Peptides against a protein of PDB entry 2FGR. Designs and how they scored, part 60

Target 1, 331 residues: chain A of PDB entry 2FGR
Amino acid sequence: SSVTLFGIVDTNVAYVNKDAAGDSRYGLGTSGASTSRLGLRGTEDLGGGLKAGFWLEGEIFGDDGNASGFNFKRRSTVSLSGNFGEVRLGRDLVPTSQKLTSYDLFSATGIGPFMGFRNWAAGQGADDNGIRANNLISYYTPNFGGFNAGFGYAFDEKQTIGTADSVGRYIGGYVAYDNGPLSASLGLAQQKTAVGGLATDRDEITLGASYNFGVAKLSGLLQQTKFKRDIGGDIKTNSYMLGASAPVGGVGEVKLQYALYDQKAIDSKAHQITLGYVHNLSKRTALYGNLAFLKNKDASTLGLQAKGVYAGGVQAGESQTGVQVGIRHAF

## One batch from the design tools (peptide; aimed at target 1 T4 F6)

Design b2_p24_5_s3 (made by RFdiffusion4, then SolubleMPNN; from b2_p24_5, 14 letters changed)
Fold by OpenDDE base, seed 5:
Structure b2_p24_5_s3 (fold): chain B 331 residues (1-331), chain A 24 residues (1-24)
Amino acid sequence: as target 1 above (331 residues)
Amino acid sequence: GAAPTAVTWAFGKEEFPEGITIYY
C-alpha cells in the first residue's frame, strides 16, 4: 500500500482598482495560478485489478497561515477502482464540475477563470456554486473508444432552510468524448437549495469542448444556470467562454480567455477578459502573472476573485481591473 | 516545461503535485 504527501503553495501580490466602495485594494493574495493545497492520498492493491483509494485535501492560505483553520473541504474520499471504473464516497468535486471545469484554461483559479459555476441567486446552501458536495457518491466509467461518463448523487440528510427540506441534494452527471486532441462534454445537474427560505432548484446545463493543435489549444464553454423559485420567478444566467493557450519557448505558457455572463434576472451582462502567463523555473516552481478586466453593464456587480485581497462585488455598472504576480511551488 | 504530475486513467485525467510517496 502507499500514502503520498503532496501540495502547492501559491502566493501573489494582487491589485484590484475597485471594491464595493470604489476604492482600490492591494496586498498579498493566494492561489493565483493554482489553488494552494495540502493533501494526502493513497492506494491499496486488493488483487484482481481492484484497488482501494483515499484522498484528503485542504486549501492553504499562505498570506495568513490558515488563520481560519484547516479542513479537508477540497476532497475527503474513499474509493474503489478497477475495470468497472471508479466509485467514490465523500466530499468531492461533483462530476459535472470535475469534467466541465477542465475546459477552463485558468483551471477555476485566480482572477482569470470562468465564473459560471456560481451562486447566482443568493442561494442559502453551502455549495450553491455547483462545484462540490457533501455526502456525495460518485461513479466514473472507463473510457470506451473516447466515450466516458460520470454520475453523482449527494444526500440532503433532511437538511432544512426555511421551508426547504431537501437542501444539499445533488443529482448530476456528464457524458464526454475524449480522443487525442479533441474533448467534448455535456453536463446536467440539479441541486436542491433555498432562496429567501423557500425551496429552490438549481438546474445546470453545461457544454464544453477543446481542441489541442499542438502549437495552441482552443477551449470553450456554454452554460445555463437556473435557480427555479416557487415564488418570484426564475433566476437564469447564460455564461459563455472562449479561450486560447499556447506554449512559449518550452518554459512558458500564455493564456487568453474571454467570458460573457448574461444575467437574465437583472437584464445585465458582464464581460471578462484575462491575459495570463506562467514561466516555469523548474518542474516544481513557476512565476506567473495575470491581468484581468471585468466590465459590468447596467445592474451587474461582478468582481474578480483576487483571493486573499478582494473577492467581493463592485458598484453596479462599474468596471474592475485586476493584476496578480506570484510564485507557485508544487511538492 | 513544468506542470503538476498528470495522471491518465481509463476513466479520466487528473493533474496534481507528484508529492512524496511512502510504501507500507
Scores: peptide ipSAE 0.436, ipTM 0.702, DockQ to the pose 0.152
OpenDDE base, seeds 1, 2, 3, 4: peptide ipSAE 0.418, 0.416, 0.410, 0.413; ipTM 0.712, 0.701, 0.706, 0.709; seed 3 fails the geometry check

Design b2_p24_5_s4 (made by RFdiffusion4, then SolubleMPNN; from b2_p24_5, 14 letters changed)
Fold by OpenDDE base, seed 4:
Structure b2_p24_5_s4 (fold): chain B 331 residues (1-331), chain A 24 residues (1-24)
Amino acid sequence: as target 1 above (331 residues)
Amino acid sequence: GKAPTAVTYSFGKEENPPGITLYF
């Protein structure tokens, strides 16, 4: 049997030129290239090709020493795996986010990531961004000739908010083709939540694809989220992403990513463009820089996610520029 | 000359940190 202690400490100096008041914010932030984490994982061979596993992982905030505490909210699973694939019990990334965020060249963190996995409707559920779930059962297939899939169900455990029942219930999955330079995936999910104390369904469809040309990689996402409400109509967002990355000098990587968020309920668009660079000092340590520009139009109030410095919105129709320069260390 | 193996960071696989492993 084995147990592995692991982690990432990623800390940066960050700046955004506008907050909700129109003022600049700057300071020490976290998780600009990878989410900072501490974890334990292990495996046991049960014979016959069957393995048991566990995974416990929490986020680290290096700027304040985890002043808000430490928990295993990133992942807390026990698993069985074998030729049939893997079954997981416990809080984790939902299958849709686990697969479809893999097309984000900014690894779903910092100021550059695809922000489509979001609570677009002021949903009152804890995981209304569609990223993780409590009480989750997940299944992942092996890869068969490139084809693979994942499925998940999360129990609501009769959680209520206002008059809404079944809050936190998730059902979703993906199908994918991963072969050589090509990856393509389709994800579907539904989550039960509340908006204004009323029952709401968060429906999500996501298409992702990438191709590695060796000299560069292209990646794309197409997503629709709908918060289906009985009163006030659906809150729909169409999100689009296109990105490219290329190795530089054998130890560096440059990334460029564009995203469009078409927020139908407010008839407003936001445009995000991010340039990133990572310089590997070793296999475990990197320097990085991100430069992001977010243009809100009309009633859009989206903000860049400079974690530890400022992750709030801006005034309607305002543009925001963000910078992160940091160190990532993995152990 | 062998083209430097582009460290193809497997974009989208969160490379699990290598960690320290204990065997039992």
Scores: peptide ipSAE 0.454, ipTM 0.706, DockQ to the pose 0.135
OpenDDE base, seeds 1, 2, 3, 5: peptide ipSAE 0.417, 0.399, 0.427, 0.431; ipTM 0.691, 0.686, 0.683, 0.698; seed 1 fails the geometry check

Design b2_p24_6 (made by RFdiffusion4)
Pose (drawn by RFdiffusion4):
Structure b2_p24_6 (pose): chain A 331 residues (1-331), chain P 24 residues (1-24)
Amino acid sequence: as target 1 above (331 residues)
Amino acid sequence: FTYENPPKWLFWSLWAFALFFALS
């Protein structure tokens, strides 16, 4: 049994060459290499291999001292685990995002990550990026011979927006194979939401795979996200990502990731290339840099996510360059 | 910071506290 207080402060200077008005922005931002967080967790041995757990974690914004107030929105769970696997109750990453974001070499944070888990259709739900859910129950199997799975159901509790009376419902899961160097997963999920007050399903299928050769690791993601309005119409996006990372000189790591976002509703594509470098001063402390280039075509207005500096869109068809340099300290 | 083998009352008290956030 144990109790742990933990966290990460990751703060950076960041710059993007354009915002929605075409002007550059620079400043002090956060979470470029890992999401800054503070949390408390514990595991209690109940005997017979059974354990009880808890986990409370919230995001830290070092640039403004959490001016909007601290919360546990990253994870707030209680759990039982044993030889049967693990059951968790409470807000958390849904199983599909928990497993599939692990294929993103930029840890789903900063200006370099895969952007597939986003609210492509301006859905009105609290978590229309498909990442986390309120009112979540999840089951995670053990890993037997490399095979493992996860399932989750989040209650809508009759949350109503317009014609949608089940906003926030999540049903989803994944199957996967993980043997150390090789990992592959297929995730499928549906959320209930509304767009412009009209009931809409958010359907998501995601495939991810990686192989760690030791001298380098190759990783990729494919995803289709479809917001399907009940009365007809859909906003569909296909997202693709391939990346590689390698250790450099003991202590160092280089990462490169290419992504493409095919936004069918506006018949437009965006392409992104991101180079990253992490220099470890210790196991807990790292300096890092990220350089990204995002090219929008046609009506696409996607922007790089320089958290704490600028994370909005850009003018249609514009290319945007971004940089983050910072320090990550885990405790 | 990690506290190993803490008194059970402390763990369960923290667990119950966490349950509040899990159900809210």

Design b2_p24_6_s1 (made by RFdiffusion4, then SolubleMPNN; from b2_p24_6, 12 letters changed)
Fold by OpenDDE base, seed 1:
Structure b2_p24_6_s1 (fold): chain B 331 residues (1-331), chain A 24 residues (1-24)
Amino acid sequence: as target 1 above (331 residues)
Amino acid sequence: MTIENPPREYFQGLYEEALKYALS
């Protein structure tokens, strides 16, 4: 058996030209290219092709040294794996997000990522962005000629908020085809939550695909998130993403990604376009820069996620420009 | 049980894997 210590420290200088008051924000931010993390993982060979595993991972905030504390809420799993695939117990990415966020060329972090996996309805559950879940059991199949799948169930443990019961219950999964340059996936999930103290179902459907042409990669996402409320009507968002990436000079990568967030409940759209570049100084260290534009229409108030600097919204109908320049180091 | 830093070869894989798990 072995235990591996691993991590990423990603810190940047970030700027956004508008906050909620219309003022600029700038400073030192984190996780612009990859989420900063500290983790422990290991496996034990149990014989016969069976392995036990564990994974403990928490986020690092390099700008303040984790002043608010450190935890393993990114992942805290124990697992069994073998020819049958892998079963995981513990907090983790839910299967839908684990698979479908892989099509995001900006690694689901910084100012450039696809922001569809979001709490669109002021849901009161801790994980109403549909990314992770507590009390999760997950199963992932092997890859059979390209076909693979993942399934998950999270126990609510009778958690209540207001009159809502079963808060935190998750059920979902994906089916995928991963073969050579092609990847395609369909994910479905439902999470029980509360909005305004009332029971709400967060339903999510996501389609993703990518193709690696060698000289460039194309990636896309189609997603619908619907917070189904017993009272007040549904809060529905349709999110779309299209991106391209290409290697540059053997040491770099350029990325361009567009996303559209059609927020049906407020009949408002937001457009996001991000240009990114990563320059590898080594296998472990990279410099990067991101330039993002977010255009809100009508009642939309979305903000770019310049973690550590400003991740709040803007005034309705306002546009925001963001820049991140930073260092990513893996260990 | 000994805690080991991953070898250099792991970092390339870590970035690729991190892309999958680097959720905010």
Scores: peptide ipSAE 0.013, ipTM 0.436, DockQ to the pose 0.076
OpenDDE base, seeds 2, 3, 4, 5: peptide ipSAE 0.000, 0.006, 0.005, 0.000; ipTM 0.281, 0.369, 0.349, 0.295; seed 4 fails the geometry check

Design b2_p24_6_s2 (made by RFdiffusion4, then SolubleMPNN; from b2_p24_6, 14 letters changed)
Fold by OpenDDE base, seed 5:
Structure b2_p24_6_s2 (fold): chain B 331 residues (1-331), chain A 24 residues (1-24)
Amino acid sequence: as target 1 above (331 residues)
Amino acid sequence: MTILNPPREIIEALRDEALKYALS
């Protein structure tokens, strides 16, 4: 039996040139390269190839010392693993996000990540971004000949919002092929939620792929999210991402990623392009810089996620530029 | 603790969305 304390403290100076009022925001932000976290994990060998595990992980906000409190909302699982794979019980990344966000070269963090995993419809559920779920049971297969899969179900526990029943219910999974330089995955999920107090299904399909050429890595995502509403029509977003990363001088990594968000319900597109650089000072400490540009068209109001500084939207049709320069330390 | 409901409608919905996505 072992217990490991682990974490990341990632803090940056961030700037965005526009908020919802058209004003600039700047200050000390968090989680620019990796999400700052504190966690405990451990395993127990039960013999016969069976292991028990626990994982407790919460987000750290270095800019304010977690003024709003600390919790284990990133992950709070108990698990059994063995030759059959792994079963997890508890709040966690849902299988679809766990696998499909792996193709995001910005690790779903900071101002550069793919933002497709989002609450596109003002859903009233706690996790309507499709990233995590409460009351989750997950199963992950071993990798067999490159093939692997994950499945999950989250109980709604009779949660209601307005007239909507079964809020928080999740069912989803992925199939994947991971072999050498190639990774490819297909994910499907449905989450029950509410919009305007009315029952809504959040349906998600995501295709991801990456290839590591050694000198560079290419990665891509194709995603459709659909909030299926009984009244008012569906809210559909098609999201696309293409990124490249390359090692630099043995101690650095450069990343370039483009994303397109085609928001069908408002017939509006947003374009995101991000350039990032990470400089490793050690195995545990890195300096990084991100430069992101988000161009909203027509009625689009998307904003870059400069966590701790400004993560809200902008005025319709406005562009936003963001910068983060920070330190990441892992322990 | 809530029990599992029949997944048929969910499976069908996911299938339909997958098909729509593939054809779009």
Scores: peptide ipSAE 0.007, ipTM 0.374, DockQ to the pose 0.017
OpenDDE base, seeds 1, 2, 3, 4: peptide ipSAE 0.000, 0.000, 0.005, 0.007; ipTM 0.284, 0.364, 0.346, 0.380; seed 2 fails the geometry check

Design b2_p24_6_s3 (made by RFdiffusion4, then SolubleMPNN; from b2_p24_6, 12 letters changed)
Fold by OpenDDE base, seed 3:
Structure b2_p24_6_s3 (fold): chain B 331 residues (1-331), chain A 24 residues (1-24)
Amino acid sequence: as target 1 above (331 residues)
Amino acid sequence: MTIENPPREVFQELYEEALKYALS
């Protein structure tokens, strides 16, 4: 049996040149390179190749010392694992997001990540970004010559919003091939939610792939998210991402990532380009800098996610520039 | 789960759009 205390404290100075009023915001932000977290995990060998596990993880907000409190909303699972793979019970990343966000070179964090996993339709469910779920049962296969898969189901527990009576239900999974320098995955998911108090299905299809050439890595994502509404028509977004990363001098990594979000319901596109650099001072400590440009066209109002400083939208058709410079420490 | 269009049709759409964007 083992118990491990672990965490990351990632704090930065951040700037965005425009908020919803067109004004600049700047200050001390969190989670620019990795999400700041505190966690406990452990395993117990039950014999015969069977293991029990637990994982409790919450987000840390270093700028205010978690003034709004601490919880284990990142992950709170108990599990059994063995030759059959792993079964998890509890709040966690849903299988689709767990696998498909791995192709994001910015680790789904800060101002540079792929933002396709989003609540595109003002969904009223707590997890309408398709990232995590409450009341989740997940299963992950072993890796069989590169092939692997994950599946999940979350109970709605008759949660209601307006006339919607199955809010929070999730069903989804992925299939993948991970072998050496190559990774490729296909994910499918559906969540039940509400928009304007009416039952809505959030459907998501994602394809991801990456290849590590040693001197550089290429990564890509293709995603369609569709909020299927009974009234008012579907809200569909097609999201595209292409990124490259390369090691620098044995202690650094440079990243460049482009994303396009084609928001069909408003016939508007947003373009995101991010340049990032991480400098490893040690195994546990790194300095980093991110520079992101977000160009909204037409009715698009997307904003960069400078957590702790400004993570809201901008005026329609406005562009936003963001900068983060920070320290990441892992323990 | 039931989606309106099968994955192959969705990815055909995404591929065609991606190609359009790459060539524009």
Scores: peptide ipSAE 0.389, ipTM 0.870, DockQ to the pose 0.012
OpenDDE base, seeds 1, 2, 4, 5: peptide ipSAE 0.298, 0.029, 0.238, 0.007; ipTM 0.835, 0.521, 0.803, 0.397

Design b2_p24_6_s4 (made by RFdiffusion4, then SolubleMPNN; from b2_p24_6, 14 letters changed)
Fold by OpenDDE base, seed 3:
Structure b2_p24_6_s4 (fold): chain B 331 residues (1-331), chain A 24 residues (1-24)
Amino acid sequence: as target 1 above (331 residues)
Amino acid sequence: MTIENPPREFIQALYEEARKYALS
């Protein structure tokens, strides 16, 4: 049996030129390159190729020392694994997000990530961004000649909001091909939630692919998210991403990523472009900088996610520029 | 479920955006 303490402390100075009032925000932020975290994990060999595992992980907010408290909401799982793959019980990334966010060159954090995994419809469920779920059972296959898959189901436990009676139920999964430099995946998911106190289905389809050329990596995502409401029509968003990364001088990495969010319910688009650089001082410590531009058109009000400084929206049709410069340390 | 916009339209949009930034 083994127990490993692990974590990341990622803290930055961040700036955005516009908030909801049109004013600039700046200060000390968190999780610009990787989400800051503290975790415990371990495994026990049960013999015969069977292993038990546990994983407890929570987010760290270095700017305020976790003033709002600490929890294990990132992951709190017990698992069995073997030749059959892995079964997990507990709160975790849902299988679709776990696989499909891997194509995001900005690690689904900071001001540069793909923001498609979002609550697009003011859903009232706690995890209406499609990233994690409570009461989750997950299964992941081994890799068979490149082919792999993951599936998950989360119990609603009769959670109600307004007239919605199955809030928090998740069903979803992905199929993938991972072989050498190539990765490709298709994910499908449905969550039960509420909008305006009425039952709503959050449907999601995502296609991702990447190829590592050695000298550079290309990555892409195509996603449709649809909040199916009984009244008021569907809220649909088509999200697109294309990114490239390249090693620099053996110690650095440069990243460039573009995303388009076509918000159909408001007939409005948002364009995001991010340039990032990571400089590895060691295997554990890195300096980084991110520069992001977000252009909202028409009724779009999206904002960059400068966690710890400002993560809200902007005025309709306004553009936002964000900068993060920080230190990431892993232990 | 089907994504309404084909990849071709996305690539075209990306090209147009990249062109705008290159000219800026």
Scores: peptide ipSAE 0.006, ipTM 0.364, DockQ to the pose 0.010
OpenDDE base, seeds 1, 2, 4, 5: peptide ipSAE 0.000, 0.000, 0.006, 0.000; ipTM 0.254, 0.285, 0.353, 0.324

Design b2_p24_7 (made by RFdiffusion4)
Pose (drawn by RFdiffusion4):
Structure b2_p24_7 (pose): chain A 331 residues (1-331), chain P 24 residues (1-24)
Amino acid sequence: as target 1 above (331 residues)
Amino acid sequence: SAAPTFKFGSALSDAEIDEIINSN
C-alpha cells in the first residue's frame, strides 16, 4: 500500500507568427512536452490480489498561477483492481482516448500533437473533443498474451440542450495488442451532444499502431469523427498522423510528426509538420523545443495549440508557424 | 496492518516518474 503526491510543472516561452487577425503573438505558456499537473493517488492492498485505488489530478497553469481556480478535472477516480482487471468510477480519460492518444509522439500536448480529438462541429457538450467524460465507469482487462481491451459508459443524467436530452452520454471501447515493442489498437465511441441546439451523435473510430525498434520508434493514427445530426446532416473529419522518434546521444530525443486533417464539411484540408527535441537533465527534468508548421488550405482555419500564449484559429487558408522552448519538471 | 508508505519528491522511483510523465 502507498500514497503519492505528484505533479509536473512544464512552462515555456512560445511564439506563433499569426493569430486570427494575422498578428504574431509571443509569451509565456505551459505544457509543451507534458501537461502540467498536480495530483494525489494511492493503492491499498486488500489481500488476495485485490487492490483499491484513488486518483485525483488537475492541470497546472504556471504562467498565471491557476488564476481560474484549481480542480481535479484531469482524473478523479476510485477503483478496484485484481486478477480480473480494473474498474474505475469517476471523471477520467475515456478508454478510447486513454489508449489511442498513446500513439501521439508529442504526448497530446503542446503545438505538435495529433489534433483528431477535438470539437470539429462546435458541439455544445462539456467534452465534445472526445477526451474525457464526467460520470464515467470504465473497465480495463488484464493483458493476456498481448491482448487487452477497455470499455466505458458515461451517464448523461438527462443533461438537456435544445432537442438533446442525453447530452454527455458516452459509450465506447477498444481492443488492442501490446507485447512491448509492438502496439496496435482500434477504438470505437459514440457520444450524445447537440449542435446549434439540435440533437447530434458524435461517432468516432480510431486506429493506432506503433513499433519500437529501439534505435527509433514509428507511430501512427487514423481517425474518423462524424457529428451526425438527428434531423439530417453531418460534419465529418478524417484525421491522419505518422510520426517517428529516436534517442540522440543518450539524454536526447528527436521527434517528427506529420498530420493531415480532411474537414469534409468545408471541403478543406490542413497539413501539419512538427519537429521536437527533448534534452534530459535528469529523469525528472528536461529542456525541450518544438517547431511546427500548419498549412491550412481553402476554408480551413486551424491554429497551433500554444497553451497560455495563443491557441485560437487563423485566417482561412493561412499557414502558421509556431515555436515553444521550455522546461518540464516532474515531481 | 502497517501504515501505507507516503511518497513525494525524491521518494519516487524512476518507474513512478515514467508513469507520471507518460500519463496523458

Design b2_p24_7_s1 (made by RFdiffusion4, then SolubleMPNN; from b2_p24_7, 10 letters changed)
Fold by OpenDDE base, seed 4:
Structure b2_p24_7_s1 (fold): chain B 331 residues (1-331), chain A 24 residues (1-24)
Amino acid sequence: as target 1 above (331 residues)
Amino acid sequence: GPAPEFLEGDKLSDEEIDEILNSK
């Protein structure tokens, strides 16, 4: 049996020019290049190619020393793995988010990431962003000539909100082709939640692809999220992303990513463009900078996610500019 | 990186660091 302690401490100075009141916010933020975390993991060889595993991981907030506490809400799994793949029991990334967020060049954190994995409908469930689930069983296949898949089911455990009686139930999965420079994936998920105390299904379809040309990488996402409501109609968002990254001088990486969020229920679009740079001081330590611009149209109120500084919305139709400059250290 | 003093465990290899850095 092995036990490995690991983590990332990522802390930045961040600025956004607008909050919900139209005022600027600035200060010390977290997780601008990678989510700050502390984890324990290990494996046991059971013989015959079978392994047991555990993974316990929580988020670190270096700006306040985890004033809100520490937990293992990032991942808390036990697993069996072998030639058949891997089965996981416990809270984790749902299979759809685990695979499809890999196409986000900003690592699903900071002010630059694809924001499609979101609670678009004021869902009352804890994980209505479609990222993680409690009470999750997951299965991941091996890679067979490039083809791979993942599937998951989360139990609702009769969690109720208002008249909704199956809140937190998840079913979903992906199919993928990962071979050399090419990656492509299709993900489907349904999560049961509540909106206004009424049962609502969060349906998600996501297509992702990337190609590594060596000198640069291109990546893209296409997503549709629907909160299906019996009363008030469906809340649908179509999200699009296109990004490019390139190595710089053997020690750096530049990233450029554009996203469009077409929010059908409010007939409003938001445009996000982000420029990022990472400078590796070592294998484990990097400096980074992000510059993001978010343009809301009409009734759109999206805000950049400057965690630890400001992650709220802005006034309808307002644009927001964000900056992060920080240090990432992995141990 | 080094483990925190309050916890013990094996140090990640460079390959494992790359895995963690590429994880969400």
Scores: peptide ipSAE 0.333, ipTM 0.736, DockQ to the pose 0.322
OpenDDE base, seeds 1, 2, 3, 5: peptide ipSAE 0.106, 0.298, 0.328, 0.328; ipTM 0.660, 0.731, 0.737, 0.747; seeds 1, 2 fail the geometry check

Design b2_p24_7_s2 (made by RFdiffusion4, then SolubleMPNN; from b2_p24_7, 8 letters changed)
Fold by OpenDDE base, seed 1:
Structure b2_p24_7_s2 (fold): chain B 331 residues (1-331), chain A 24 residues (1-24)
Amino acid sequence: as target 1 above (331 residues)
Amino acid sequence: GAAPRFLRGDELSDEEIDEIINSK
């Protein structure tokens, strides 16, 4: 059996030109290229091709030294794996997010990521962004000639908010084809939550694809998120992403990503454009820079997620520019 | 059973590092 201590410390200087008051924010932020984390993982060979595993992982906030505490909310799983694939028990990425965020060229963190995996409706559940779940059982198939799938179910454990009695229940999965330069996936999920104390279904459909041309990689996402409220209209967002990345000089990577968030309930769009560069000083250490522009239209109030500096919204119809320059170190 | 071996971060393979870096 083995136990590996691992982690990432990613810390940056970040700037956004506009907060909710219209003022600039700047300071030391975290997780601009990769989410900062501390983890423990290990495996045990049980013989016959069966393995046990564990994974404990929590987020690190290098700017404040985890002043709000440390937990294993990123992942806290025990698993069995073998020729049948992998079964996981515990808090983790839900299968849909685990697969479909792989098409995000900005690693689902910092000011550049695809922001479609979001609580669009002021959902009162802790994980209404559709990224992770408590009480999760997940199954991942092996890869069969490129075809693979993942499925998950999270128990609500009779969690109630207002009149909603199934808060935190998740059911979802994906099917994918991963072969050589091509990746394509379809994900479906439903999560039970509450909005305004009323039962609400967070339905999600996501299509992702990428192709690596060697000289560049193209990646795309199409997502619909719908909060179906028992009372009131649906809160629907259609999110689109198109990105490209290319290696630079064998030690660098440049990334460009566009996203559109069509927020149907407020008839408002937001456009995000991000340019990123990563410079590998070693296998473990990189310098990076991100430049993001977020244009809100009409009633849209989206803000860039400059974690540790400013992650709030802006005034309706306002644009925001963000910059991150930092160091990522993996250990 | 034998106590699990703690692998130091410097003992991680390049593949394991890439996995960690690319995990969400």
Scores: peptide ipSAE 0.449, ipTM 0.881, DockQ to the pose 0.854
OpenDDE base, seeds 2, 3, 4, 5: peptide ipSAE 0.421, 0.421, 0.431, 0.433; ipTM 0.857, 0.872, 0.868, 0.872

